# Peptides against a protein of PDB entry 7UQJ, part 5

Target 1, 160 residues: chain A of PDB entry 7UQJ
Amino acid sequence: PELYQNFNITPPRGVLFHGPPGTGKTLMARALAASCSSDERKITFFMRKGADILSKWVGEAERQLRLLFEEAKKHQPSIIFFDEIDGLAPVRSSKQEQIHASIVSTLLALMDGMDNRGQVIVIGATNRPDAVDPALRRPGRFDREFYFPLPDVKARFKIL

## One batch from the design tools (peptide; aimed at target 1 K56 I99, target 1 (a further copy) G59, target 1 (a further copy) K95)

Design b1_p8_7 (made by RFdiffusion4)
Pose (drawn by RFdiffusion4):
Structure b1_p8_7 (pose): chain A 160 residues (1-160), chain B 160 residues (1-160), chain C 160 residues (1-160), chain P 8 residues (1-8)
Amino acid sequence: as target 1 above (160 residues)
Amino acid sequence: as target 1 above (160 residues)
Amino acid sequence: as target 1 above (160 residues)
Amino acid sequence: ELPRERVF
């Protein structure tokens, strides 16, 4: 931590995995979750699949998101993996419903809002990165974007 | 106050921050929230978003908005910041649920019934200005619209 | 009435002010209420909004609307003004609440209950006319309309 | 008290 406090830098805490299907995005997230439970320093893994937080009550989806990010604040070494994040956080449009743009606006305020979110890494895997809201693809929330391509020759050899 | 009586004008009590992502809107609101809590006279900063307003009960979201504006009038030199305000106050539509048009109507009524002395300032950042209701963007509600642009060279030099 | 009843031209049951925001619709009703700054029993003015009628309870909104209309009949020559009538009478659909739908179902029955000797006029204002319920725009209701446009050059010169 | 529900 002194290396990051030596400068006035904050570490990048957001990655967006994107690429074609079957290229290793969930596998990499699974290997990172298995590695986080065997290094004996508790990095808590929070797994979220698509729009797991959708509810028929008004304001319960945004409440579930606020609770997920808060329980992430309770245990500082915590990680949040959003599988298929293009179904949870689509591009905000006026044509579609307000529960979607309201979830996206809550996610924007919880990732880089007025209050600091803590040591919470946020990972999102998507096959459609341009279905993710463009305000979610900037530094401070999903700083990095790892493109997982279809494997080249040497990589196919290694996979096989 | 006498200058604002000599000329027969009312000081603007509403600002709408708008601009591309990562251009300084939450940063300016955070710097103003730190400047509210330093000096010999105290300005009270009220931070809000769509999650701690929207409720599942009939008449509870507009009651939370009224409690916010009454509590800000009580602590009279005050700032109310609504982040991602297009999620809290979208353009009113009949093809949406009634709670969003009811929040926009309650917000219009509470802004048209403020202190009329410049005591409660209301600041909102929408990242997208079109998504917010045009009735809120007219002078009398959100008087000023600060466009936070992508920085030019001298601004990028100063930021770096 | 000694003059206008000679010719059998009936006064309107419902007159609708509609236009863009900031075009002076609330000013016309405020000026007509200052033309009610005259002596009693003539042109009693009631200033209501699309809010402050609708409540948490199930009967106080319709009971208070029936009482407002009864007090309007009690003072015979009277005007009821509903500012932001899309807040009181939105479009009834299957995303609509039950309390607004019953407010519309009582406002329609009270406007059809108004007698032919027209002594109560209901003026209503909106900035979005095709968001008020379609039933109040039928004959015998809000049928005469006043469009309030943005000002032209001479009108802007007079305003300045 | 009356609850509000979303419609999809």

Design b1_p8_7_s1 (made by RFdiffusion4, then SolubleMPNN; from b1_p8_7, 4 letters changed)
Fold by OpenDDE base, seed 4:
Structure b1_p8_7_s1 (fold): chain B 160 residues (1-160), chain C 160 residues (1-160), chain D 160 residues (1-160), chain A 8 residues (1-8)
Amino acid sequence: as target 1 above (160 residues)
Amino acid sequence: as target 1 above (160 residues)
Amino acid sequence: as target 1 above (160 residues)
Amino acid sequence: RQLLERVF
């Protein structure tokens, strides 16, 4: 956050962390939130699971997303982390597809509606970047993608 | 692994990583697997999600667990990482409880059946240690627990 | 920490995490601090950046290192994490070399002065292990090195 | 850090 401000760089509205499970995407998002929190500038970290947005907020998921973005905006600078954002992707069941499509559409609109001057960064984590709606991956949304490679077998060696 | 072997210490059969989501449990397990792999001694890392054990292997979950442990034993030294091991906990539906209880019982038996001389370490990760069957947390199973605290907003201050 | 105590193994005075940037060194250090903190035994985690030790404490860096080690000793069990410990290495400017050499010498002395029975673990993280003063890498200092590989694209496969 | 530098 501060790096972007100091350089007059518009912070990415969204950053996609993608890579196999357990590559540290969630942990990196938390570490980012932690490291970017200075004593002078606490970054508020909001975490939501993609699956929880669907399952816990049946019928209110859109409203909860709106509230989340509003709360994040109110508590700037803030990070919204969507763990398993691919969980917002339509599961191949037709009725769920419509619900998921609406939720994704709301998320798209919220990301588009984030004023570029806002100090809200959205981080999506997925194990399946191809399952993330391509619309989320467009410029002005999750326009930055970070591949979280599994710690390579070779490179594993030197850690122990 | 090597630390335990070099000291003739029976590696813990199971290590429970517990703590809030995104505290790096999965990453730590991978990093441990990574770090414990030397050029001379590659640790085979097996990852399974608790929920996937339940959902993907309906009716064969026990067999798949057995096969997993056999494969891990064949590929020693190895780490079996159960991500979201609390996902093996009974969902409050009675029929699912019986299935889950059976799967947990199989896991218990597999952990008990691990020869203490085996170079197989089992790591369970959970966000809800209280949802993990207490039987799994007994000596000779997940007998070591590692708390992965959220970098608390307060503890962020001490770590940064 | 507990692993070393339980096995009557003298905890390494220093552990060097080395590997390319973004390999999870800092994250691992935090996760280690977190994981080694039980409810019964909270590990105090101290983080300092190598560059910050040089830049923020111009003329007092040695004193700040001493205070850090004293505080860590007072709050045992504790972890001192030096992020970017290579930042303590002399940048090729002659005047900075003398200052850096003094700071490194102080760090060496502090690591040497840590009673092996102390529950203070020092973790240094670097992207450039070759830029770390070889004196820091000697037995009784950063005597354990952990390479944090870039999770290479290939070796992702064997961990999942 | 690189991620921080890239993200923040």
Scores: peptide ipSAE 0.005, ipTM 0.287, DockQ to the pose 0.074
OpenDDE base, seeds 1, 2, 3, 5: peptide ipSAE 0.000, 0.000, 0.000, 0.000; ipTM 0.216, 0.215, 0.209, 0.205; seeds 1, 2, 5 fail the geometry check

Design b1_p8_7_s2 (made by RFdiffusion4, then SolubleMPNN; from b1_p8_7, 3 letters changed)
Fold by OpenDDE base, seed 1:
Structure b1_p8_7_s2 (fold): chain B 160 residues (1-160), chain C 160 residues (1-160), chain D 160 residues (1-160), chain A 8 residues (1-8)
Amino acid sequence: as target 1 above (160 residues)
Amino acid sequence: as target 1 above (160 residues)
Amino acid sequence: as target 1 above (160 residues)
Amino acid sequence: RQPLERVF
C-alpha cells in the first residue's frame, strides 16, 4: 500500500519477477515485504511454490489456492509470493494438462476477484516467463514484469 | 558456444559447479545462460534437480533424461543444468543403489553421446563433489570443475 | 572452532538465521562453513531441509536426525545446516502436529546432547522465527539469532 | 549486505 501510494501508482494486482534462478527473485519479493513492513504495520508474507501446488495439493489445489487468497485478504496488508510459478504450466501430458489448466483457471479467477483497493500484492517468480500462461500476464493480473538480470559480466571473468 | 569459441577452448561437454549451497552455483549457471543469450540468440535453459529425477520420475527417470537431452539438442543453443546432481549419488541401500546406478549410467551415456559440436552445455551443481560419481567427472563429461568459494571473509565480521 | 576461539566466546550450540527467504541465510551458513575451512582443516557441511525431514523421512525422521548428528560428530569440525527449519513447525492438523512435535522433541534432545567442546555447529535457517518452537531458541540450543535484513531500499528504486 | 552483493 504505502509503496504504491507514495508513487501515485495504481498498485498492480500481480507482479511477475522473471529471470534466471538465483537472480534474487525470491529475495526481492521478500525484500519488498519487509521494506513495506514497519514496526507499526507488519506485512504478512505467504509463500507457495508452483510445483508444490501441483504435487502436495493433488485434488485440493484449487481449494488451497482459494483459502490462501482468503487468508491473505484477512491479513492485509499481505504479499502472496508464488515461487516457481512456471511450475503451474501444463506439462504436455493430456491428463496433467487438464489438472494444470484447472489450477491456472482458479488462479486467474482469484487474481480477477482481487479488489485493487485491497492491500494484497501477488508476486509470481519464474525462470521461464514464456512458460507462464499468457492469461496470467494480462492487465489486472501479473500486469507488471520485472526482469532480474544476471549478476554483471564481472562474475564471468572469475569462472573463466 | 560463443564463450568457448572466443577463448579457443574445446567446450567442455559438462561443467561441474561445486561448492557450498547458496554460493550461487544455480545463479551462475543461469548467469552463463543469459550472458550467452543475445537478443538474436536466445539460449534455452533446462533445469532439473537430482533429487527430483529420483523422486518424481520413479520408473521413468532414464526416459525423462533421454527426452531432456533430445529437447536440449532440438533447442540449441541450450544449457542443461542439473542442480543438486549429488542427489543422483547412490544412497547405500542396495535397492536404491541399483536405481541410482541405472540413472547415473543413463546420464553417462547421454553425456558421451553429446557431439562436442553441439551447442548443448551441461552444468552440474553440487555441494558434494566427492559424492558425484567419479565416472561423471571424467574427460568428455563434467571435465571442468569450478569451485564456488563462499562470500569473502568480510561477511564474517558482520555475523560475529 | 577457530572462529569462536579467536573471539573468546563460548561457541553457541546452535545459531538461528532468520529473515526473509532469499536474504542469503543458506548462503551465509555455507559462507561460515567454508570461511572456517582452511586447506588444512576442511569443515564437513551437512544440509537438511525442514520440509524434507517431514516428507522424505516419514516414520524414520527421528532416526535420521540421530544419524545426522552422529555423522556430524564423527566428521568434526562440522556444520549441520537446517534450511527452512520452520518447516518442522506443527501444521495445525492434529495428526501431523503429533508427528512434528516428536521430530522437534528429537531435535531438542540432540541439541542438548551436543558437547560444547565438540566442533559441531548447528545452523537453523527460517523465514519465520516466530514459527520455530521457542524451546529450540533457548540457551544451549539456537541461543544466537542473526537477522538477515533484506537488501537495501536501493533495490526498491530499480523495481519501481 | 556484502555477501548478497557478491552473489548478485
Scores: peptide ipSAE 0.000, ipTM 0.217, DockQ to the pose 0.030
OpenDDE base, seeds 2, 3, 4, 5: peptide ipSAE 0.000, 0.000, 0.000, 0.000; ipTM 0.240, 0.218, 0.206, 0.359; seeds 2, 3, 5 fail the geometry check

Design b1_p8_7_s3 (made by RFdiffusion4, then SolubleMPNN; from b1_p8_7, 4 letters changed)
Fold by OpenDDE base, seed 1:
Structure b1_p8_7_s3 (fold): chain B 160 residues (1-160), chain C 160 residues (1-160), chain D 160 residues (1-160), chain A 8 residues (1-8)
Amino acid sequence: as target 1 above (160 residues)
Amino acid sequence: as target 1 above (160 residues)
Amino acid sequence: as target 1 above (160 residues)
Amino acid sequence: RIPLYRVF
């Protein structure tokens, strides 16, 4: 309950952080996790990269996704952060497309299977929201989007 | 015209952003794109990583580069940003050297084929300018270089 | 001497930068290198990624690590920065575990072989300090740890 | 002045 209130989201909604690389999507996701974590209530932060899901888990990506969601459920309140979630989008090779489609279908099923009473938030970060499967952006999945604008060039030159 | 004026470059010049990782080369490239984009004139920002060109497009990298440049030309004014462009440099394995050499040769041909009347800017970012093929750094290609210094430590502690 | 004084470390100690991705570990390592570099005394900064050591140097990773340390010793004062050093941690495949274990053993031997009179600092950056081999965290190796907290959410919203 | 470091 409290975690979702702090994020101003109704479960089981996923949040899509999109915007340019380096705008701090990952930084925000972790900052939110840290800000919602008190001494009394530690939030478990799980991080995966889309490219790592494809490359490291060849043949077991689906199982590892399931295990990730189970572990996140076990360690509630928790955040699952998928960095570069657009990396799960099918690259045009027919065989890779099938593998990516199966991984995406597993992620869809896992998000749809999230209990509304749970304290698991899924955050996806991407540089290319249009490269994220539209099915992931439907209600009950990544149905909230936050655009990360570039820091003002002027603000950045104040840091230089 | 206007895009090149804003960058203070004469077409078909590419710009090499070099400097330490985390100095915000990618962030600057995008900030420049955003700052040059008005409501009336949207700049299309294309991003590729050198490592992705080699790894994701095995056997089609040349074709995908051609398609990228055609798409950038179609969506003028546009920026093609190659992050980690030093990743296209041949690693000393003979077979990989040949593949890298062919990809680099294709990129050279595409940059040389850019019409001076076009509104396509190519930005390459690297941590290792000396690892970028010297042929890419010749006039008419990446012939402008911007060094990204480290942000002052003092400026960074103001953000922490 | 002076480099170690500036870092407030006694040689041959390595420094582990740990904390969330995007907290600027890499940026700090380089900022420290830059701040310790004067016009009179240039610091040589060597950077490697843990994942690159495993993937790019298949079969020669140990030799390339040795060459890196020799080159750093030759170009004193120097910093060897290992980004994502937790990427050297064994992934559960038995054959990869053996390869990773051998690379880690080589890194241990190289750190133990650092001369106390040298001006080589080794900085490791990780998102997962607990995924770094405990042997690397012993005295005489990565025996100093710096936690990189998330920038305050409030500080970040002032940049947006 | 930006301190000069050599990157390899």
Scores: peptide ipSAE 0.000, ipTM 0.245, DockQ to the pose 0.080
OpenDDE base, seeds 2, 3, 4, 5: peptide ipSAE 0.000, 0.000, 0.000, 0.000; ipTM 0.309, 0.233, 0.298, 0.350; seeds 2, 3, 4 fail the geometry check

Design b1_p8_7_s4 (made by RFdiffusion4, then SolubleMPNN; from b1_p8_7, 4 letters changed)
Fold by OpenDDE base, seed 1:
Structure b1_p8_7_s4 (fold): chain B 160 residues (1-160), chain C 160 residues (1-160), chain D 160 residues (1-160), chain A 8 residues (1-8)
Amino acid sequence: as target 1 above (160 residues)
Amino acid sequence: as target 1 above (160 residues)
Amino acid sequence: as target 1 above (160 residues)
Amino acid sequence: KQPLYRVF
């Protein structure tokens, strides 16, 4: 809280945490949620995995996203954390175009529909920022990106 | 396990994570353990702090190391994580030579005695790789070193 | 930064990160510093280890704390991160009362002396929140506490 | 200590 108040930064609708796996993106999102919680003001932390939203809710992923945002809005102040958001909103490639396109479009609409006065923050974490649809990385969406470097393992972690 | 299996890399007997404090060395060791754990194959994660082994077990540090390796072997697949391993195995300097030399010798023998077929990985984390006895950094011991730089936080980390 | 603005939370002078070792407390402090840094507004990150301040500066720990806070004030906006703060400000137990009491008293005075308009945040990280002097955990000091659980690596880490 | 946030 102090950190942002002192920095006069208008809260983004979304923050993209990107970097290799195990760099603490999920941990950061949780700690941010914790850091803003007080005994008087509890933050509700919603965590969804991008691939799990697609896999669990084949045909209902859009509805689940809508419900998630509604629930987050109902339980303000809240954080929606999408772990592996690249699994939810992959860059539109030719073959799986329609289903992913619809989910991305729904997520875009939900992020665009967030009232800036609403205490809902969306954090997307990805190991592959380039695999996230650039439309999500536009102003008013995931307009802030935080690189979680590997703790510079100058060592060739080819995490292949 | 999966990390090394997928890489066709014979699991090193030991991996040295080195870099400034708070670069996520311990977190990485945990995340590696996590990433290699499945519902079918749970990794047992042993964590010891080098200085704590010396301070808690004055006169029994060697026995505690032996017990730790036996327990790790019993609970394979396992990771032994030595946080601040420079506290356990400092470079042999003149004054405290004998006690530290014995602990280092025990750790060397334990690492040398690890059957490469055993699913026991030893991770040493240090802020001071130069303070770790070079004997531990030889082939068949901590034969892999991973630098953990400060996250390239474009922030002027004046780490003063 | 944004998270706290939206929550109408008066920035705490201090934040206590507590949780098991390797839960990314230090990484979080760094990532918070990073996340609030822009090209226009660089945060200065001061990192000290509690035990190192005591051990390196036997008899000067108080002066070093004063200098640290002065330097942090000079380089605003800044974060002072005390790693292993339980090593710096242990709960006053009977036998080592005087030296630790003086350092704790100095740290209390420095935290109390922080102008709320000052862009200095103090983050204390501990594996043992109960080993931190309760006086540091009062309003106007480390008045916010963030539990760093072990990453809920659904992998049943039996951390033995 | 429990996290100061509710996880849903």
Scores: peptide ipSAE 0.005, ipTM 0.354, DockQ to the pose 0.099
OpenDDE base, seeds 2, 3, 4, 5: peptide ipSAE 0.000, 0.000, 0.000, 0.000; ipTM 0.251, 0.228, 0.217, 0.343; seeds 2, 5 fail the geometry check

Design b1_p8_8 (made by RFdiffusion4)
Pose (drawn by RFdiffusion4):
Structure b1_p8_8 (pose): chain A 160 residues (1-160), chain B 160 residues (1-160), chain C 160 residues (1-160), chain P 8 residues (1-8)
Amino acid sequence: as target 1 above (160 residues)
Amino acid sequence: as target 1 above (160 residues)
Amino acid sequence: as target 1 above (160 residues)
Amino acid sequence: SPRFVIFS
C-alpha cells in the first residue's frame, strides 16, 4: 500500500470482461474466486447474476444494491462479480421503466459517489458492452475493459 | 442581504451540475462538502440519493423528502445535494408508476416553499440534463445550470 | 349576475390553464386571488395544490375534497383553484395507485354534482395537459382551456 | 398500504 501511497494514486478497482460467448469470462471469474479462497488472506467473493436484485416492492432493488455494497465495506478484502451486467445495468432510456434507470443511478452513486466504497473490486462480465450504461464505463468504476476474443491458433492449441 | 434588496431580486438557491461522465461534478460536490466543514461558520451538508428516499409504503417517500427539507431548514445554513437526480426526479410520465411523479411534485412544492433568503441551497448532478423534469429546471427551482465540460488543453494541463 | 344572467350564457364549471413552464399561470391565479383581496361574500378564492389533500389515510383525501367543495357551496360565489392539477388528477391506469384513482372518482362526481346556476368555478393549472386524467376534460367538466405560450417580443419587452 | 412495482 506504500507503493500506491508513494504517489497519490488509487489502484484500479473495476474491470469489465467483454467478448463473444464461450471465450472465458465466467471461467476467469471462477478461477479468480477459487484463487481468492486459498491464499489464506480473506478476499470475500460476492457473486451476482444479472438482475438478481429485482423486486416487486418499490425501492427494494436499490436497497439490495446498497446492502451488497455495504456488506462489501464490512469485510475490506471483498470482490463483487456481476455476471451478465448488461441485464442489470442497461443504458438509461426514457422509454423503459424507472426501476432500470433507478438501479443504474444507484450503481453509479455506489461505485464512485460521495462516499468512498472501500477496497471492493467490481467485475462485470458481458457479451454486450454497448448495452452497459456509458457512465459506468469510465475510470473510478470499471476502469479497465478486458476484451476476451475468440482464440487464435496458438491459443486454440493451448486450450485443446 | 441589502444588495439583494436594493435590486429587487432573490439569491439563487438551486444549482444543477451537468456534463459528461468524469468531468468534476461529484468532485466539486465533495470539495464543497469539505469546505462546509472547516470554517468559523458552519454550513450543513445533506447528501441524498434515490435509495434512501424511495419507500414501499404509501406516502413514505414524500414524507422522507419533507423531513429532509425541514431538517435542512432547522440547520439553516445548509446545502442539499441530490446526486444522479434524474433517477430521483425523472420526467413525469403517465406510463410510469405514480411514485416518481409524486416525488417530482413533492420536490417542486418543497422547493417553491423554501426559506427565501438563500439559506438552503439545493445542488443536483444529473449527468444527463434532458432526463430531469422541465418543471425543476426552470428559474425558481434550479436557477443555475453549471455545465462541466470535457477539459480543453489548458484545463487538461492544469488537471495533469 | 344581474347583467350576465340576462343572456343565458352559463359560466364554466372547469377552466384549465395550460402551457409551458414559467409562462405565468400561477401569477394569473395569484392575481385573481388579489382580486379577492376585496370585501367578503364575493369571489371567495381557494388555493389548493396537487398535494396537501392526498394523505396516508384512505378517506381524508376524498372527505377533504368533498369538504372543500361544500365550503365552496357555502359561500355561494366562489372559485377553487387547483395548481398542478396533474398532481391531484393523474391518468388512471394499471400502474396507478388506488388513492389517486379514488380522488379522480370523487372529483368527477363533485363536478357533475355542481348545479347549473354557476356560482362555483374551478380553475386548474398544469404544465402537461395530456397527463391530467381524460375524464375531467369531458363535457360538463374542465372544458374551456387557456393556453399560456412563451412570450413574443413585445411581451418580453413588457416583462423586462 | 404498500406500493408495488409493476413490471411490463

Design b1_p8_8_s1 (made by RFdiffusion4, then SolubleMPNN; from b1_p8_8, 6 letters changed; failed a check: a repeat of another design)
Amino acid sequence: MPLERVFD

Design b1_p8_8_s2 (made by RFdiffusion4, then SolubleMPNN; from b1_p8_8, 5 letters changed)
Fold by OpenDDE base, seed 1:
Structure b1_p8_8_s2 (fold): chain B 160 residues (1-160), chain C 160 residues (1-160), chain D 160 residues (1-160), chain A 8 residues (1-8)
Amino acid sequence: as target 1 above (160 residues)
Amino acid sequence: as target 1 above (160 residues)
Amino acid sequence: as target 1 above (160 residues)
Amino acid sequence: MPLEVVFD
């Protein structure tokens, strides 16, 4: 909560965590969620995987996304974390491309429909930022990107 | 290697990191690898996903596992990290069960064949320890298990 | 920056990350720094070790701390991360106690001298919070503390 | 040398 107040930066609607696998993207998202909670002000943390949205919700993915955003809005302040958001990217089958396009379109509309006054933050994590639909990376959506580098060995020698 | 030397603890052949998604299992494995590296003693970190072993190496998975362990042995001290090691678990098709059984059998043999004097550590990470073949969790294999709890919301209130 | 604005929480001057070795304190600090940077607003991340302040800057530690805080202030928004901040703690020699007391006194003065409007955040990490001078843990300094638990001790003995 | 880690 407070680290960001000093920066006088308006809360992003969406934040993209990108970097190699195991750089702590999911851990950071959980850290941010838990760190923004207080005994008086609990943050509700929602987690979904991009691949689960495609595979588990076949025919209901758009509805489940809408319900997720509605539930996040009801339980403000909240964080929606999409792990492996690049898992929403089309698999090269035309049928999956259409399903992907509809799901992404729904996610875009949900992100565009978020009021900046709302205490809902969306965090996407990916190992492949280039596999994330460019439409999701535009202003008002995932307009902030955080690179999680492999902790450079040099950086670690100063850590340990 | 060095993290263990400081503790006078004989390096395990295999370590299972388990816990919910985004608890930092992969991150810890990478952190351990680079924390054990010095300017004089670099640790080579190998990473594979359980699901990739099944999907990308269809018909060669056993050979690729053997090559991975040989390469890790050549580049000692080394860590082999299997992310989502439960992704080696059979999907309910009999053909996939046979492929899984052969891959797991190969992994078992490779872990059993590791000399304790070798500076090769195998780390498996899973969100579903119960989906990991029990044979992998026996002494001389993944005989050590680390639970990565969800960072308790209370613990993080102190962070932010 | 922005995730915290939504929470209307006043930015801490200092945050203490504490917990056993390898719990991800340094990694979290780096991830927070990276997670506060945008294409438009880069955060400058400074890292120092407590032990390095004592050992490398013998006779100049206070000056180097002043320069560090001045540089962080020039490159706002910024994070100063002190890894192993307990390494500033005196070793039981009277000469080192005096040097420590002077260094800690300087750090206290620098933290007290930070304007709350300044976009400089200080993160200290330690494995030994009780070895951190209590004066550093007072309001207006490291007044927030984050416990990085061992993933359950039973889990850690099984990991390593 | 201060390691400025500029997170790009």
Scores: peptide ipSAE 0.000, ipTM 0.325, DockQ to the pose 0.054
OpenDDE base, seeds 2, 3, 4, 5: peptide ipSAE 0.000, 0.000, 0.000, 0.000; ipTM 0.282, 0.370, 0.199, 0.323; seeds 3, 4, 5 fail the geometry check

